# Designs tried in a protein design run: peptides against a protein of PDB entry 2YKT. Part 95

Target 1, 231 residues: chain A of PDB entry 2YKT
Amino acid sequence: SRSEEMHRLTENVYKTIMEQFNPSLRNFIAMGKNYEKALAGVTYAAKGYFDALVKMGELASESQGSKELGDVLFQMAEVHRQIQNQLEEMLKSFHNELLTQLEQKVELDSRYLSAALKKYQTEQRSKGDALDKCQAELKKLRKKSQGSKNPQKYSDKELQYIDAISNKQGELENYVSDGYKTALTEERRRFCFLVEKQCAVAKNSAAYHSKGKELLAQKLPLWQQACADPS

## One batch from the design tools (peptide; made by RFdiffusion4, then SolubleMPNN)

Design b2_p11_5_s2 (from b2_p11_5 with Y4F A8K)
Fold by OpenDDE base, seed 2:
Structure b2_p11_5_s2 (fold): chain B 231 residues (1-231), chain A 11 residues (1-11)
Amino acid sequence: as target 1 above (231 residues)
Amino acid sequence: SDPFADVKVPE
């Protein structure tokens, strides 16, 4: 029946969220944490590299013939520091605005969705059972009427059951329909939240890349000519 | 309560 099919669809939406989306989201969070850790590792390694570059700059500054190149090397290290600061801000946002929030919600969502599905199932079954009962009673009444010498005696009651069945059928259909819409909305909210948080991360990432681009665009020409300009 | 209840989506 239409109601049964829609009921199945409704349950499938909840099951898809619980069994596919949520586990995938947990994995996404885990991969995000791994990515964050790797980027932190890059940060640490980069620090060592550019600290060593500063040391080279110090040596240049102490030299007789390459003193000005010391400033260039220091500038290179400083630009890196500024870029790194921007990266750290991006990572902080990545952690706080995406990973933490997703983690908090996904952990709570399992319980919520289970309860929501159970509530829906219970009410759907209750309405279905009530409908079935009325249908059974009507059938019983019709059998009784068919064997009676006075079928007219049962006519009013038959009409009452017919009306009740019609009303209960309509109620069940509406309930299941609303349930399906609700389930789809729940699913959409989950995806929308992910998209919104990812957008926030993307904005912060863009800021990091822009800062790097700007700083390097400003300084790189200067650095490229440094060797051609002796002191 | 719905953890995602605050997310606005078209209805």
Scores: peptide ipSAE 0.280, ipTM 0.868, DockQ to the pose 0.819
Fold by OpenDDE base, seed 3:
Structure b2_p11_5_s2 (fold): chain B 231 residues (1-231), chain A 11 residues (1-11)
Amino acid sequence: as target 1 above (231 residues)
Amino acid sequence: SDPFADVKVPE
């Protein structure tokens, strides 16, 4: 029946969220943590590299013929410092606004969805059982009427059961339909939340890249000319 | 309670 098919679809939505979406989201969070750790590692390794560059700048500053190149090397290290500061800000946002919030929600969601599905199933079954009961009673009444010497005696009661069955059938169909819409909305909210949080990450990432581009664009022409200029 | 209840979606 239509109601039975819609019921199966509703259950499948909940099952898909619980069995596919939630595990995938947990994996996504884990991969995010790995990514964060790797970027932190890059920051640490870069610090060592540019500290060594500063040392080269110090040597240039102490030289007789390359003193001005010391300033260039120091500027290169300083620009790096500013870029790394921007990266650290991005990472803080990535952790606090994406990973932490997703982790909190996904841990609660399994329990919520299980309860929601059970509630739906219980009410759906209750309405279905009530409908079946009315249908069975009508069938019994009709058999009794067929065996009776006065079938007209049961006509009013038959009409009452027919009306009750019609009402219960409509109620069941509406309930299942609403249940399906609710399930789809629940699924959409979860994806929308992910998209919105990823947009925030993208915005912060764009800011990081823009800052780096601006700083390097300002200084790079000067650095490229440094060796051509007299001491 | 629904952990995602605060997310706005079109009806």
Scores: peptide ipSAE 0.278, ipTM 0.864, DockQ to the pose 0.759
Fold by OpenDDE base, seed 1:
Structure b2_p11_5_s2 (fold): chain B 231 residues (1-231), chain A 11 residues (1-11)
Amino acid sequence: as target 1 above (231 residues)
Amino acid sequence: SDPFADVKVPE
């Protein structure tokens, strides 16, 4: 029946969220944590590299013929420090605004969805059973009427059951329809939350790249001419 | 409670 089909669709939405979306989201969070750790590792390694560059700048500053190149090397290291600070801010946001929030929600969601599905199933079954009972009673009544010498005795009661069945059928269909809409909304909210949080990540990433581009664009011409201008 | 109840989506 139409109601049975829609009921199956509703259950499938909840099952898809619980069995596919939530596990995938947990994996996504885990991969995000790995990515964060790797970027932190890059930060640490970069610090060592540019600290070594500063040491080269110190040597240039102590030289007789390359003093000005020492300043260039120091500037290169300083620009790196500023870019790194921007990266750290991005990582902090990535952790606090994306990973932590997703983790908190996904941990609670399994219990919520299970309860929501169970509630829907219980009520759907209750309405379905009530309808089935009325249909069974009508069938029983009709059998009695067919076997009776006075079928007219059962006519009013038959009409009452027909009306009750019609009403219960309508109620069941409406309930299942509303349930399906609710389930789809629940699914959409979860995807929308993910999209919104990823938008925040994208904004932070854009800020990081913009800052780096700006700083390097400002200084690179100066650094490129340094060797040509020994005076 | 719904962990995602605060997310607004068009109907």
Scores: peptide ipSAE 0.277, ipTM 0.864, DockQ to the pose 0.797
Fold by OpenDDE base, seed 5:
Structure b2_p11_5_s2 (fold): chain B 231 residues (1-231), chain A 11 residues (1-11)
Amino acid sequence: as target 1 above (231 residues)
Amino acid sequence: SDPFADVKVPE
C-alpha cells in the first residue's frame, strides 16, 4: 500500500543518516584533524626555512657590496611572517568553528536519531494496529450478518466500522506522510549545516589567500629590481 | 534534543 511504502521510505531515511551519514561525518572530522595537523607542520617547517633566509639577509647586510639586498631578504621573510599569521588564524577558525562543532553534534546525533525513529515506529504501529483491529471487527460483523435472519440489525454497526476504518486509514496516511517529510528535513538540516560550515571555512581560506597575494604583489616588483640597481 | 534543530531549511 501507499502508506506501507512511505513508511519504508521514512525508516530508510533515518537508517541512512545513522548508518551512512553519521559515520561518514565522523570520518570527515578525523580527516579534518589530520589536515589541520599537516598544515601546522607546514607552518613549523616554513619558519625554519625563512629563519634561514633571515640569516642570509644578515650576511648581505654585513657585506660591503650587497647591503641593500639584505633589506630585500628581510622583507621577504617579513611578508612570509604576515602570511603565516593569517594561516594560523584560519587554522584556529577551522578547528573551533568547523571541527569542534561538527564533533559535538555528531556525538549526540546517534542517540537522538535512534529515539526519533523509535518514536515514529511506535506511533505508526499503534495506528496501524488500531486500523487492523477495526478491519477485523468489520469482517466479523459481516460474517454474522450473512448468517443472520435479520441482517438489517447490523447495518448501523457496519456503517460505524466503515467510517472508523476510513478515518483511521486517513490518519495513518497523514501521520506517515508527515513522518517522511520530517525525516527528509532532518537529513537536509545535517547536510545544510555541513555546507554552511564549509562556506565559513572557504571564506577564511579566501581571506588567507587574498592577503598573501596582496602582500606578494606589492613587494615582488621591488624585489625583482633589486639586483639591477647599483649598490 | 535534536542537535541540528537550529539549522533552518525551507519546507
Scores: peptide ipSAE 0.281, ipTM 0.868, DockQ to the pose 0.772

Design b2_p11_5_s3 (from b2_p11_5 with Y4W A8K)
Fold by OpenDDE base, seed 1:
Structure b2_p11_5_s3 (fold): chain B 231 residues (1-231), chain A 11 residues (1-11)
Amino acid sequence: as target 1 above (231 residues)
Amino acid sequence: SDPWADVKVPE
C-alpha cells in the first residue's frame, strides 16, 4: 500500500542517517583532527626554519659588506611570522567552530535518532493495528451477516466500520506522510550544519591566503633588488 | 535532547 511504502521510506531515511551519515561524520571529524595536527606540525617546523634565517640575518648585520642584507633577512622572517599568525587564527577557528561542534553533535545523535525512530514506529504501528482491527471486525461482521437469516440487523454496524476504516486509513496516511517529511528535515539539518560550518572554514582560509599574498606582494620587490643595490 | 535543534532549515 501507499502508506506501507512511505513507512519504509521513512525508516530508510533514519537508517541512512544512523548507519551512513553519522559514521561518515565521525570519520570526517577524525580526518579533520589529523589535518589539524599536520598543520600544527608545519607551523612548528616553519618556526625552526625562519629562526635559523634570523640567525643568518644577524651574521649579515655583523659583516662589513652585507649589513643591509641583514635587514632583508629579518624582514623575510617577520613576514613569515605574520603569515603564521594568520594560519594559527584559521586553525583555532577550524578547531572551535567546526571540529568541536560537530563532535558534540554526532556524539549525542545516536540516542536521539533511536528515540525519534522508535517514537515514530510505535505510533505508526498503533495506528496500523487499529486499522487492521477494524478491517478484521468488518470482515467478521460480513461473514455473520451472510450466514444470518436477518442480514439487515448488521447493516448499521457495517456502515460504522466502513466509516471508521476510512478515517483510520486517512489518519495513518497523514501520519506516515508527516513522518517522512520530518525524517527528511532531520537529514537536511545535518547536512546544512556541515555546509555552514565548512563555509566558515573556507572564509577563514581565504583570509589566510589573502594576508599572505598581500604581505609578500608588498615586500618581495624590495628583497629582489637588495643584492643589485649594495651600499 | 536534539543535538541539531539549533539548526534551522526551510521546510
Scores: peptide ipSAE 0.285, ipTM 0.854, DockQ to the pose 0.792
Fold by OpenDDE base, seed 3:
Structure b2_p11_5_s3 (fold): chain B 231 residues (1-231), chain A 11 residues (1-11)
Amino acid sequence: as target 1 above (231 residues)
Amino acid sequence: SDPWADVKVPE
């Protein structure tokens, strides 16, 4: 029946969230943590490199013929520092606004979904069983009427069962339909949250890239000219 | 409690 098919679809939505979406989301969070760790590693390694660059700048500043190049090297290191600060801010937001929030939600979701599915299944079965009972009683009544000398005495009761069956069938169909809509909404809510949080990450990433581009664009012409203009 | 209840989804 249509109601039975829709019931199967509803259960499959919950099953897909529990068995596919949530495990994949946990993996996504884990990969995010790995990515964050790698970027932190880059930050540390870059610090060592630019600290060494500062040392080269100090040597230039101590020279008699290359003093101005010392300032250039210091500026290069300073620009890196500013870019790195922007990266750290981005990473902080990435951790606090995406990873932590997703982790909190996915941790609680298994229990919630299990309870929601069980509640739906219990009520669906209850309505189905009540319908089946009414159908069985109608069938029994019709058998009695066929064997009776006065079938007309059962006519009013037959009409009552027919009406009851119709009402219960409608209630079951509506309940299952609403259940399916609810399940789809639950699925969509999860994806929407992921998209929205990833948009925030994208905005922060864009800010990091734009800041770097601006700083380098401002200074690079000066640095490129430094060797051509001896003091 | 629904961990995703704070997320609004347009119909």
Scores: peptide ipSAE 0.288, ipTM 0.854, DockQ to the pose 0.822
Fold by OpenDDE base, seed 2:
Structure b2_p11_5_s3 (fold): chain B 231 residues (1-231), chain A 11 residues (1-11)
Amino acid sequence: as target 1 above (231 residues)
Amino acid sequence: SDPWADVKVPE
C-alpha cells in the first residue's frame, strides 16, 4: 500500500543516517584529526628549517662581504613566521569550528535518532493497528448482517465503521507522509551543517593561502636580485 | 534533544 511504502521509505532514511551517515561522519572527523596532526607536524618541521636559515643569516651578517645577504635571509625567515601564524589560525579554526562541533553532534545523534525512530514507529504501528481493528470489526459486522433476517439493524454501524476506516486510513497516510518529510529534513540538516562548517574552514584556508601569496609576491623580487647588488 | 536543531534548512 501507499502508506506501507512511505513507511518503508521513512525507516530507510533513519537507517541511512544511523548506519551510513554517522559512521562516515565519525570517520571524516578521524581523518580530519589526522590531517590536523600532519599539518602541525609540518609546521614544527618548518620551524626547525627556518631557524637554521636564521643561523645562516647570522653568519652572513658577520661576514665581511655578504652582510646584506644576512638581511635577505632574515626576511625569508620572517615571512615564514608570518605565514606560520596564519596557518596556526587556520588550524585552530579547523579544530574548533569543524572537528569539535561535528564530534559533539555525532556523539549525541545516535540516541536522538534512535528515540525519534522509535517514536515514529510506535505511533505508526498504533495507527495501523487501530485501522486493522476497524477493518476487522467491519468484516465481522458484515458477516453478521449477511446471516441476519434483519440486515437493516446493522446498516448504521456499517456506515460508522466505513467512515472510521476512511478517517483512520487518511490519518495514517498523513502521519507517515509527515514522518517522511521530517526524516528527510533530519538528513538535510546534517549535510547542511557539514557544508556550512566546511565553508568556514575553506574561508580560513583561503586567508592562509592569500597571506602567503601576498607576502612572497612582495619580497621575492627583492630576494632574487640580492646577489646582483653587492654592498 | 536534537543535536542538529540549530541547523535551519529551507522547507
Scores: peptide ipSAE 0.290, ipTM 0.857, DockQ to the pose 0.792
Fold by OpenDDE base, seed 5:
Formats: sequence, structure tokens, C-alpha cells
Structure b2_p11_5_s3 (fold): chain B 231 residues (1-231), chain A 11 residues (1-11)
Amino acid sequence: as target 1 above (231 residues)
Amino acid sequence: SDPWADVKVPE
């Protein structure tokens, strides 16, 4: 029946969230943490490289013929420092605004969804059982009427059962329909949250890249001409 | 409690 099919669909939505989405989200969070750790590693390695560049700048500053190039090398290292600071801010946001929030939600979701599904199933079954009972009673009444010398005495009661069945059928269909809509909404808001949080990550990433581009664009022309202009 | 209650989407 239509109601039975919709019931199956509803249950499948909940099952998909619990068995597919949530485990995948946990993995996503884990991969995010790994990515964060790797970027932190890059930061550390980069610091060593640019500290070494500063050392080269110091040597230039101590020279008689290359003093001005020392300042250039220092500027290069300083721009890197500023870019790195921006990266660190991005990583903090990535951790606090994405990973932590997703982790908090997914840890609680299993219990919530299990309870929600159980509640739906219980009420659906209750309505279904009530419908079945009325149908069974109507069937019994009809059997009695067929064996009676005065079938007309059962006519009013038969009509009452027919009406009750119709009403209960409608209630069941409406309940299951609403349940399905609710389940789909549950699924959608989880994906929407993920999309929204990922948009925030994208914005932060864009800001990081923009800052780097701006800083380098400002200084690079000066650095490129430094060797051509001996002082 | 609903861990996603703060997320609203059109129905």
C-alpha cells in the first residue's frame, strides 16, 4: 500500500543517516584533523627555512658590498611571517568552527536518531494496529450479518466501522507522510550544516590566499630590482 | 536533545 511504502521510505532515511552519513562524517572529521596536523607540520618546517633565510640576510648586512640585499632578505622573511600568521588563524578557525562543532553534533546524533526512529515506529504501529482491529471487527460483523435472519439490524454498525476504518486509514497516511517529510528534513539539515561550515572554511582559505597575494604583490617588484641597483 | 536543532532548512 501507499502508506506501507512511505513507511519503508521513512525508515530508510533514518537508517541512511545512522549507518551511512554519521560514520562518514566521523571519518570526515578524522581526515580534517589529519589535514590540520599536516598543515601545522608545514608551518614548522617553513619557519626553519625562513629563519635560515634571515641568517643569510644577516651575512649580507655584514658585507661591504651587499648590505642593501640584507634588508631585502629580511623583508622576504617578514612577509612570510605575516602569511604564516594568517595561516595559523585560518587553522584555528578550521578547528574551532568546523571540526569541533561537527564532532559535538555527531557524537550525540546516534542516540537522538535512534529515539526519533523508535518514536515514529511506535506511533506508526499503534495507528496501524488500530486500523487492523477495526477491519477485523468489520469482517466479523459481516459474517454475523450473513448468517442472520435479520441482516438489517447490523447495517448501522457496519456503517460505523466503515467510517472508522476510513478515518483511521487517513490518519495513518497523514502520519506516515508527515514522518517522511520530517525524516527528509533531518537529513537535509545535516547536509546543509556541513555545506555552511565548509563555506566558512572556504572563506577563511580565500582570505589567507588573498593576504599572501597582496603582500607578495606589494614587495616583489622591489625585490626583483634589488640586484640591478647596487648601492 | 536534537544536536542539529540549531540548523533550520525550508520544509
Scores: peptide ipSAE 0.284, ipTM 0.855, DockQ to the pose 0.726

Design b2_p11_5_s4 (from b2_p11_5 with S1A A8E)
Fold by OpenDDE base, seed 5:
Structure b2_p11_5_s4 (fold): chain B 231 residues (1-231), chain A 11 residues (1-11)
Amino acid sequence: as target 1 above (231 residues)
Amino acid sequence: ADPYADVEVPE
């Protein structure tokens, strides 16, 4: 029946969230933590590289003929420091605004979804059982009426059961339909939250890249000319 | 409690 099919669809939505979405989200969080750790590693490695560049700048500053190139090398290291500070800020936001929040939600969601599904199933079954009971009673009444010398005696009761069945059928269909819409909304909320948090990450990443591009674009022409200028 | 109750989506 239509109600039975919609019931199966509703259950499948909840099962998909619990068995596919949430485990995948846990993996996503784990991969995010790994990515964060790797970027932190890049930060550390970059510090060593640019500290070594500063050392080269110091040597240039101590030279007789290359003093001005020392300032260029120091500027290169300073621009990197500023870019790195932006990266660290982005990583902090990535951790606090994405990973932590997703982790909190996914830890709570299993219990919530299990309870929600159980509540739906219990009420759906209750309504279904009540419908089945009325249908069974109508069938019994019809059998009695066929064997009776006075079938008209049962006509009013038959009409009452028909009306009750119609009402219960409609109620069941509406309940299952609403349940399906609710389940789809629950699924959509989870994806929407993920999308929104990823948008925040994208904005932070864009800010990091824009700052780096701006700083480098400002200084690069000066650095490129440094060797052509007389000392 | 619904951990996503604060997420608004159009019906």
Scores: peptide ipSAE 0.362, ipTM 0.887, DockQ to the pose 0.749
Fold by OpenDDE base, seed 3:
Structure b2_p11_5_s4 (fold): chain B 231 residues (1-231), chain A 11 residues (1-11)
Amino acid sequence: as target 1 above (231 residues)
Amino acid sequence: ADPYADVEVPE
């Protein structure tokens, strides 16, 4: 029946969220933590490299013929410091605004969805059972009427059962339809939240890249000319 | 409690 098909679809939406979406989201969070750790590692390794560059700048500053190149090397290290500061800000946002919030939601969601599905199933079954009962009673009444010497005696009661069955059938169909709409909305909210949080990450990432581009664009022409200029 | 109750989507 239409109601049975819609019921199966509704259950499948909940099952998809619980068995596919949430496990995948947990994996996504884990991969995010790995990514964060790797970027922190990059920051640490870069610090060592540019500290060594500063040392080269110090040697240039102590030289008789390359003193001005010391300032260039120091500027290169300083620009790096500013870029790394921007990266650290991005990582902080990535952790606090994406990973932490997703982790909180995914841990609570399993219990919520299980309860929601059970509630739906219980009410759906209750309405279905009530409908089946009315249909069975009508069938019994019709059998009794066929065996009776006065079938007209049961006509009013038959009409009452027919009306009750019609009402219960409509109620069941509406309930299942609403249930399906609700389930789809629940799924959409989860994806929307993920998209919104990823937009925030993208915005922060764009800011990081823009800052780096601006700083390097400002200084790079000066650095490229440094060796051509007299000491 | 619905963990995503704060997320609004068009109907």
Scores: peptide ipSAE 0.360, ipTM 0.886, DockQ to the pose 0.739
Fold by OpenDDE base, seed 1:
Structure b2_p11_5_s4 (fold): chain B 231 residues (1-231), chain A 11 residues (1-11)
Amino acid sequence: as target 1 above (231 residues)
Amino acid sequence: ADPYADVEVPE
């Protein structure tokens, strides 16, 4: 029936969230943590590299013929420090605004969805059973009427059951329809939250790249001419 | 409680 089909669709939405979306989201969070750790590792390795560059700048500053190149090397290291600070800010936001929040939601969601599905199933079954009982009673009444010497005796009661069945059928259909809409909304909210948090990540990433581009664009021409200007 | 209750989506 139409109501049975819609009921199956509703249950499938909840099952898809619980069995596909949430496990995938947990994996996504885990991959995010791995990505964060890798970027932290890059930060540490970069520090060592540019500290060594500063040492080269110190040697140039101590030289007789390359003193000005020492300043260039120091500037290169300083620009790196500023870019790195921007990266650290991005990582902090990535952790606090994305990973932590997703982790909190996914941990709570299993219990919530299980309860929501159970509530829907219980009420749907209750309405379905009530309808089935009325249909069974009508069938029983019709059998009695067919075997009776006075079928007209059962006419009013038959009409009452027909009306009750019609009303219960309508109530069941409406309930299942509303349940399906609710389930789809639950699913959409979960995806929307993920999209919104990824937008925040994208904004932070854009800020990091913009800052780096700006700093390097400002200084690179100066560094490129340094060897041509010995004075 | 619904963990996503704070997320508003168009109907």
Scores: peptide ipSAE 0.360, ipTM 0.886, DockQ to the pose 0.781
Fold by OpenDDE base, seed 4:
Structure b2_p11_5_s4 (fold): chain B 231 residues (1-231), chain A 11 residues (1-11)
Amino acid sequence: as target 1 above (231 residues)
Amino acid sequence: ADPYADVEVPE
Protein backbone atom coordinates (compact mmCIF):
# COMPACT_ATOMS: atom_id res chain seq x y z
CA SER B 1 0.00 0.00 0.00
CA ARG B 2 0.97 3.68 -0.30
CA SER B 3 1.25 4.01 3.48
CA GLU B 4 3.42 0.89 3.75
CA GLU B 5 5.77 2.13 1.05
CA MET B 6 6.09 5.55 2.67
CA HIS B 7 6.67 3.86 6.03
CA ARG B 8 9.56 1.86 4.56
CA LEU B 9 11.02 5.04 3.06
CA THR B 10 10.80 6.80 6.44
CA GLU B 11 12.54 3.97 8.25
CA ASN B 12 15.23 3.87 5.57
CA VAL B 13 16.01 7.58 6.09
CA TYR B 14 16.55 7.05 9.83
CA LYS B 15 18.57 3.89 9.19
CA THR B 16 20.74 5.69 6.63
CA ILE B 17 21.53 8.46 9.12
CA MET B 18 22.26 5.99 11.92
CA GLU B 19 24.14 3.34 9.94
CA GLN B 20 25.83 5.38 7.18
CA PHE B 21 25.96 9.12 7.96
CA ASN B 22 26.93 9.02 11.65
CA PRO B 23 29.64 6.34 11.27
CA SER B 24 31.03 8.27 8.29
CA LEU B 25 30.93 11.47 10.34
CA ARG B 26 32.88 9.76 13.14
CA ASN B 27 35.47 8.73 10.57
CA PHE B 28 35.54 12.31 9.24
CA ILE B 29 36.23 13.60 12.77
CA ALA B 30 39.00 11.02 13.21
CA MET B 31 40.58 12.07 9.91
CA GLY B 32 40.27 15.70 11.02
CA LYS B 33 42.14 14.93 14.24
CA ASN B 34 44.87 13.21 12.24
CA TYR B 35 45.09 16.25 9.95
CA GLU B 36 45.31 18.57 12.97
CA LYS B 37 48.11 16.47 14.45
CA ALA B 38 50.02 16.54 11.17
CA LEU B 39 49.70 20.34 10.97
CA ALA B 40 50.95 20.62 14.55
CA GLY B 41 53.89 18.48 13.49
CA VAL B 42 54.58 20.82 10.57
CA THR B 43 54.46 23.77 12.96
CA TYR B 44 57.01 22.16 15.26
CA ALA B 45 59.35 21.21 12.42
CA ALA B 46 59.07 24.71 10.92
CA LYS B 47 60.05 26.26 14.26
CA GLY B 48 63.26 24.25 14.28
CA TYR B 49 64.05 25.25 10.70
CA PHE B 50 63.54 28.98 11.27
CA ASP B 51 65.37 28.90 14.61
CA ALA B 52 68.30 27.51 12.66
CA LEU B 53 67.83 30.34 10.14
CA VAL B 54 68.03 32.87 13.00
CA LYS B 55 71.34 31.28 13.99
CA MET B 56 72.63 31.87 10.47
CA GLY B 57 71.44 35.49 10.78
CA GLU B 58 73.39 35.88 14.02
CA LEU B 59 76.55 34.65 12.31
CA ALA B 60 76.01 37.13 9.46
CA SER B 61 75.55 39.96 11.97
CA GLU B 62 78.86 39.03 13.61
CA SER B 63 80.69 38.90 10.26
CA GLN B 64 82.83 41.72 8.89
CA GLY B 65 81.28 41.90 5.44
CA SER B 66 77.75 40.45 5.66
CA LYS B 67 76.09 42.31 8.57
CA GLU B 68 73.16 43.63 6.51
CA LEU B 69 72.32 40.08 5.39
CA GLY B 70 71.86 39.22 9.06
CA ASP B 71 68.91 41.64 9.20
CA VAL B 72 67.40 40.03 6.10
CA LEU B 73 67.60 36.58 7.67
CA PHE B 74 66.00 37.91 10.87
CA GLN B 75 63.17 39.47 8.85
CA MET B 76 62.57 36.14 7.12
CA ALA B 77 62.25 34.45 10.50
CA GLU B 78 59.94 37.21 11.81
CA VAL B 79 57.59 36.90 8.83
CA HIS B 80 57.48 33.17 9.51
CA ARG B 81 56.55 33.87 13.13
CA GLN B 82 53.63 36.03 12.01
CA ILE B 83 52.46 33.39 9.53
CA GLN B 84 52.77 30.75 12.24
CA ASN B 85 50.57 32.80 14.57
CA GLN B 86 47.87 32.87 11.89
CA LEU B 87 48.20 29.11 11.42
CA GLU B 88 47.79 28.54 15.15
CA GLU B 89 44.62 30.63 15.15
CA MET B 90 43.28 28.66 12.21
CA LEU B 91 44.08 25.35 13.96
CA LYS B 92 42.36 26.52 17.13
CA SER B 93 39.27 27.37 15.13
CA PHE B 94 39.47 24.06 13.27
CA HIS B 95 39.52 22.20 16.57
CA ASN B 96 36.95 24.22 18.52
CA GLU B 97 34.48 25.19 15.80
CA LEU B 98 34.49 22.03 13.69
CA LEU B 99 35.89 18.92 15.39
CA THR B 100 34.61 19.50 18.93
CA GLN B 101 31.14 20.53 17.80
CA LEU B 102 30.77 17.61 15.39
CA GLU B 103 32.02 15.20 18.04
CA GLN B 104 29.44 16.48 20.52
CA LYS B 105 26.60 16.21 18.01
CA VAL B 106 27.49 12.74 16.72
CA GLU B 107 27.72 11.41 20.28
CA LEU B 108 24.28 12.74 21.22
CA ASP B 109 22.70 11.88 17.89
CA SER B 110 22.93 8.09 18.24
CA ARG B 111 20.63 8.12 21.25
CA TYR B 112 18.33 10.76 19.84
CA LEU B 113 17.79 9.04 16.49
CA SER B 114 17.24 5.65 18.08
CA ALA B 115 14.55 7.12 20.31
CA ALA B 116 12.98 9.11 17.46
CA LEU B 117 12.80 6.07 15.19
CA LYS B 118 11.41 3.92 18.00
CA LYS B 119 8.74 6.51 18.79
CA TYR B 120 7.74 6.71 15.13
CA GLN B 121 7.64 2.92 14.76
CA THR B 122 5.56 2.50 17.90
CA GLU B 123 2.98 5.07 16.85
CA GLN B 124 2.87 3.82 13.25
CA ARG B 125 2.34 0.25 14.46
CA SER B 126 -0.36 1.36 16.89
CA LYS B 127 -2.28 3.12 14.13
CA GLY B 128 -1.76 0.22 11.74
CA ASP B 129 -2.93 -2.35 14.27
CA ALA B 130 -6.04 -0.31 15.04
CA LEU B 131 -6.84 -0.15 11.33
CA ASP B 132 -6.27 -3.90 10.90
CA LYS B 133 -8.53 -4.62 13.84
CA CYS B 134 -11.37 -2.56 12.39
CA GLN B 135 -10.96 -4.26 9.02
CA ALA B 136 -11.02 -7.68 10.65
CA GLU B 137 -14.13 -6.81 12.65
CA LEU B 138 -15.90 -5.59 9.51
CA LYS B 139 -15.03 -8.86 7.76
CA LYS B 140 -16.43 -10.86 10.68
CA LEU B 141 -19.57 -8.75 10.73
CA ARG B 142 -20.14 -9.29 7.02
CA LYS B 143 -19.80 -13.06 7.46
CA LYS B 144 -22.38 -12.97 10.25
CA SER B 145 -24.73 -10.86 8.16
CA GLN B 146 -24.54 -13.25 5.20
CA GLY B 147 -25.49 -16.17 7.41
CA SER B 148 -28.23 -14.31 9.27
CA LYS B 149 -31.99 -14.44 8.74
CA ASN B 150 -32.05 -10.68 9.44
CA PRO B 151 -29.11 -8.99 7.66
CA GLN B 152 -30.60 -5.52 8.29
CA LYS B 153 -29.73 -5.90 11.96
CA TYR B 154 -26.04 -5.40 11.12
CA SER B 155 -26.36 -2.56 8.57
CA ASP B 156 -25.76 0.32 11.00
CA LYS B 157 -22.77 -1.37 12.58
CA GLU B 158 -21.30 -2.10 9.15
CA LEU B 159 -21.54 1.58 8.22
CA GLN B 160 -19.82 2.52 11.49
CA TYR B 161 -16.89 0.20 10.74
CA ILE B 162 -16.60 1.53 7.18
CA ASP B 163 -16.43 5.09 8.50
CA ALA B 164 -13.91 4.10 11.18
CA ILE B 165 -11.71 2.33 8.61
CA SER B 166 -11.79 5.36 6.31
CA ASN B 167 -10.85 7.70 9.17
CA LYS B 168 -8.07 5.44 10.48
CA GLN B 169 -6.66 4.94 6.97
CA GLY B 170 -6.50 8.70 6.45
CA GLU B 171 -4.91 9.25 9.84
CA LEU B 172 -2.27 6.58 9.18
CA GLU B 173 -1.43 8.04 5.77
CA ASN B 174 -1.08 11.55 7.20
CA TYR B 175 1.05 10.34 10.10
CA VAL B 176 3.43 8.41 7.83
CA SER B 177 3.61 11.32 5.38
CA ASP B 178 4.50 13.76 8.16
CA GLY B 179 6.99 11.25 9.51
CA TYR B 180 8.72 11.04 6.14
CA LYS B 181 8.97 14.84 5.85
CA THR B 182 10.37 15.02 9.38
CA ALA B 183 12.96 12.33 8.64
CA LEU B 184 14.12 14.12 5.47
CA THR B 185 14.40 17.37 7.42
CA GLU B 186 16.49 15.65 10.09
CA GLU B 187 18.83 14.31 7.41
CA ARG B 188 19.13 17.72 5.74
CA ARG B 189 19.92 19.48 9.05
CA ARG B 190 22.84 17.14 9.60
CA PHE B 191 24.34 17.80 6.18
CA CYS B 192 23.68 21.54 6.48
CA PHE B 193 25.48 21.70 9.82
CA LEU B 194 28.49 19.94 8.33
CA VAL B 195 28.53 22.31 5.34
CA GLU B 196 28.20 25.39 7.55
CA LYS B 197 31.03 24.32 9.85
CA GLN B 198 33.23 23.45 6.89
CA CYS B 199 32.53 26.92 5.46
CA ALA B 200 33.75 28.47 8.72
CA VAL B 201 36.96 26.44 8.44
CA ALA B 202 37.36 27.53 4.82
CA LYS B 203 37.02 31.21 5.81
CA ASN B 204 39.66 30.84 8.52
CA SER B 205 41.96 29.00 6.11
CA ALA B 206 41.51 31.76 3.53
CA ALA B 207 42.47 34.36 6.13
CA TYR B 208 45.63 32.42 6.98
CA HIS B 209 46.65 32.10 3.33
CA SER B 210 45.85 35.76 2.60
CA LYS B 211 47.93 37.02 5.52
CA GLY B 212 50.88 34.86 4.53
CA LYS B 213 50.68 35.99 0.91
CA GLU B 214 50.53 39.66 1.91
CA LEU B 215 53.50 39.47 4.28
CA LEU B 216 55.70 37.59 1.83
CA ALA B 217 54.72 39.81 -1.11
CA GLN B 218 55.71 42.89 0.90
CA LYS B 219 59.15 41.62 1.96
CA LEU B 220 60.30 39.34 -0.86
CA PRO B 221 61.43 42.16 -3.21
CA LEU B 222 63.62 43.59 -0.43
CA TRP B 223 65.18 40.23 0.32
CA GLN B 224 65.86 39.56 -3.37
CA GLN B 225 67.81 42.83 -3.64
CA ALA B 226 69.87 42.32 -0.47
CA CYS B 227 72.87 40.62 -2.12
CA ALA B 228 73.07 43.25 -4.87
CA ASP B 229 73.30 46.16 -2.41
CA PRO B 230 76.83 47.23 -1.46
CA SER B 231 77.85 47.04 2.19
CA ALA A 1 16.74 16.70 22.67
CA ASP A 2 17.54 16.96 18.96
CA PRO A 3 21.24 17.83 18.61
CA TYR A 4 20.46 19.61 15.32
CA ALA A 5 17.33 21.47 16.44
CA ASP A 6 19.14 24.81 16.09
CA VAL A 7 20.02 24.19 12.43
CA GLU A 8 17.73 26.12 10.12
CA VAL A 9 16.85 24.61 6.75
CA PRO A 10 14.43 25.77 4.08
CA GLU A 11 11.03 24.10 4.14
Scores: peptide ipSAE 0.361, ipTM 0.887, DockQ to the pose 0.804

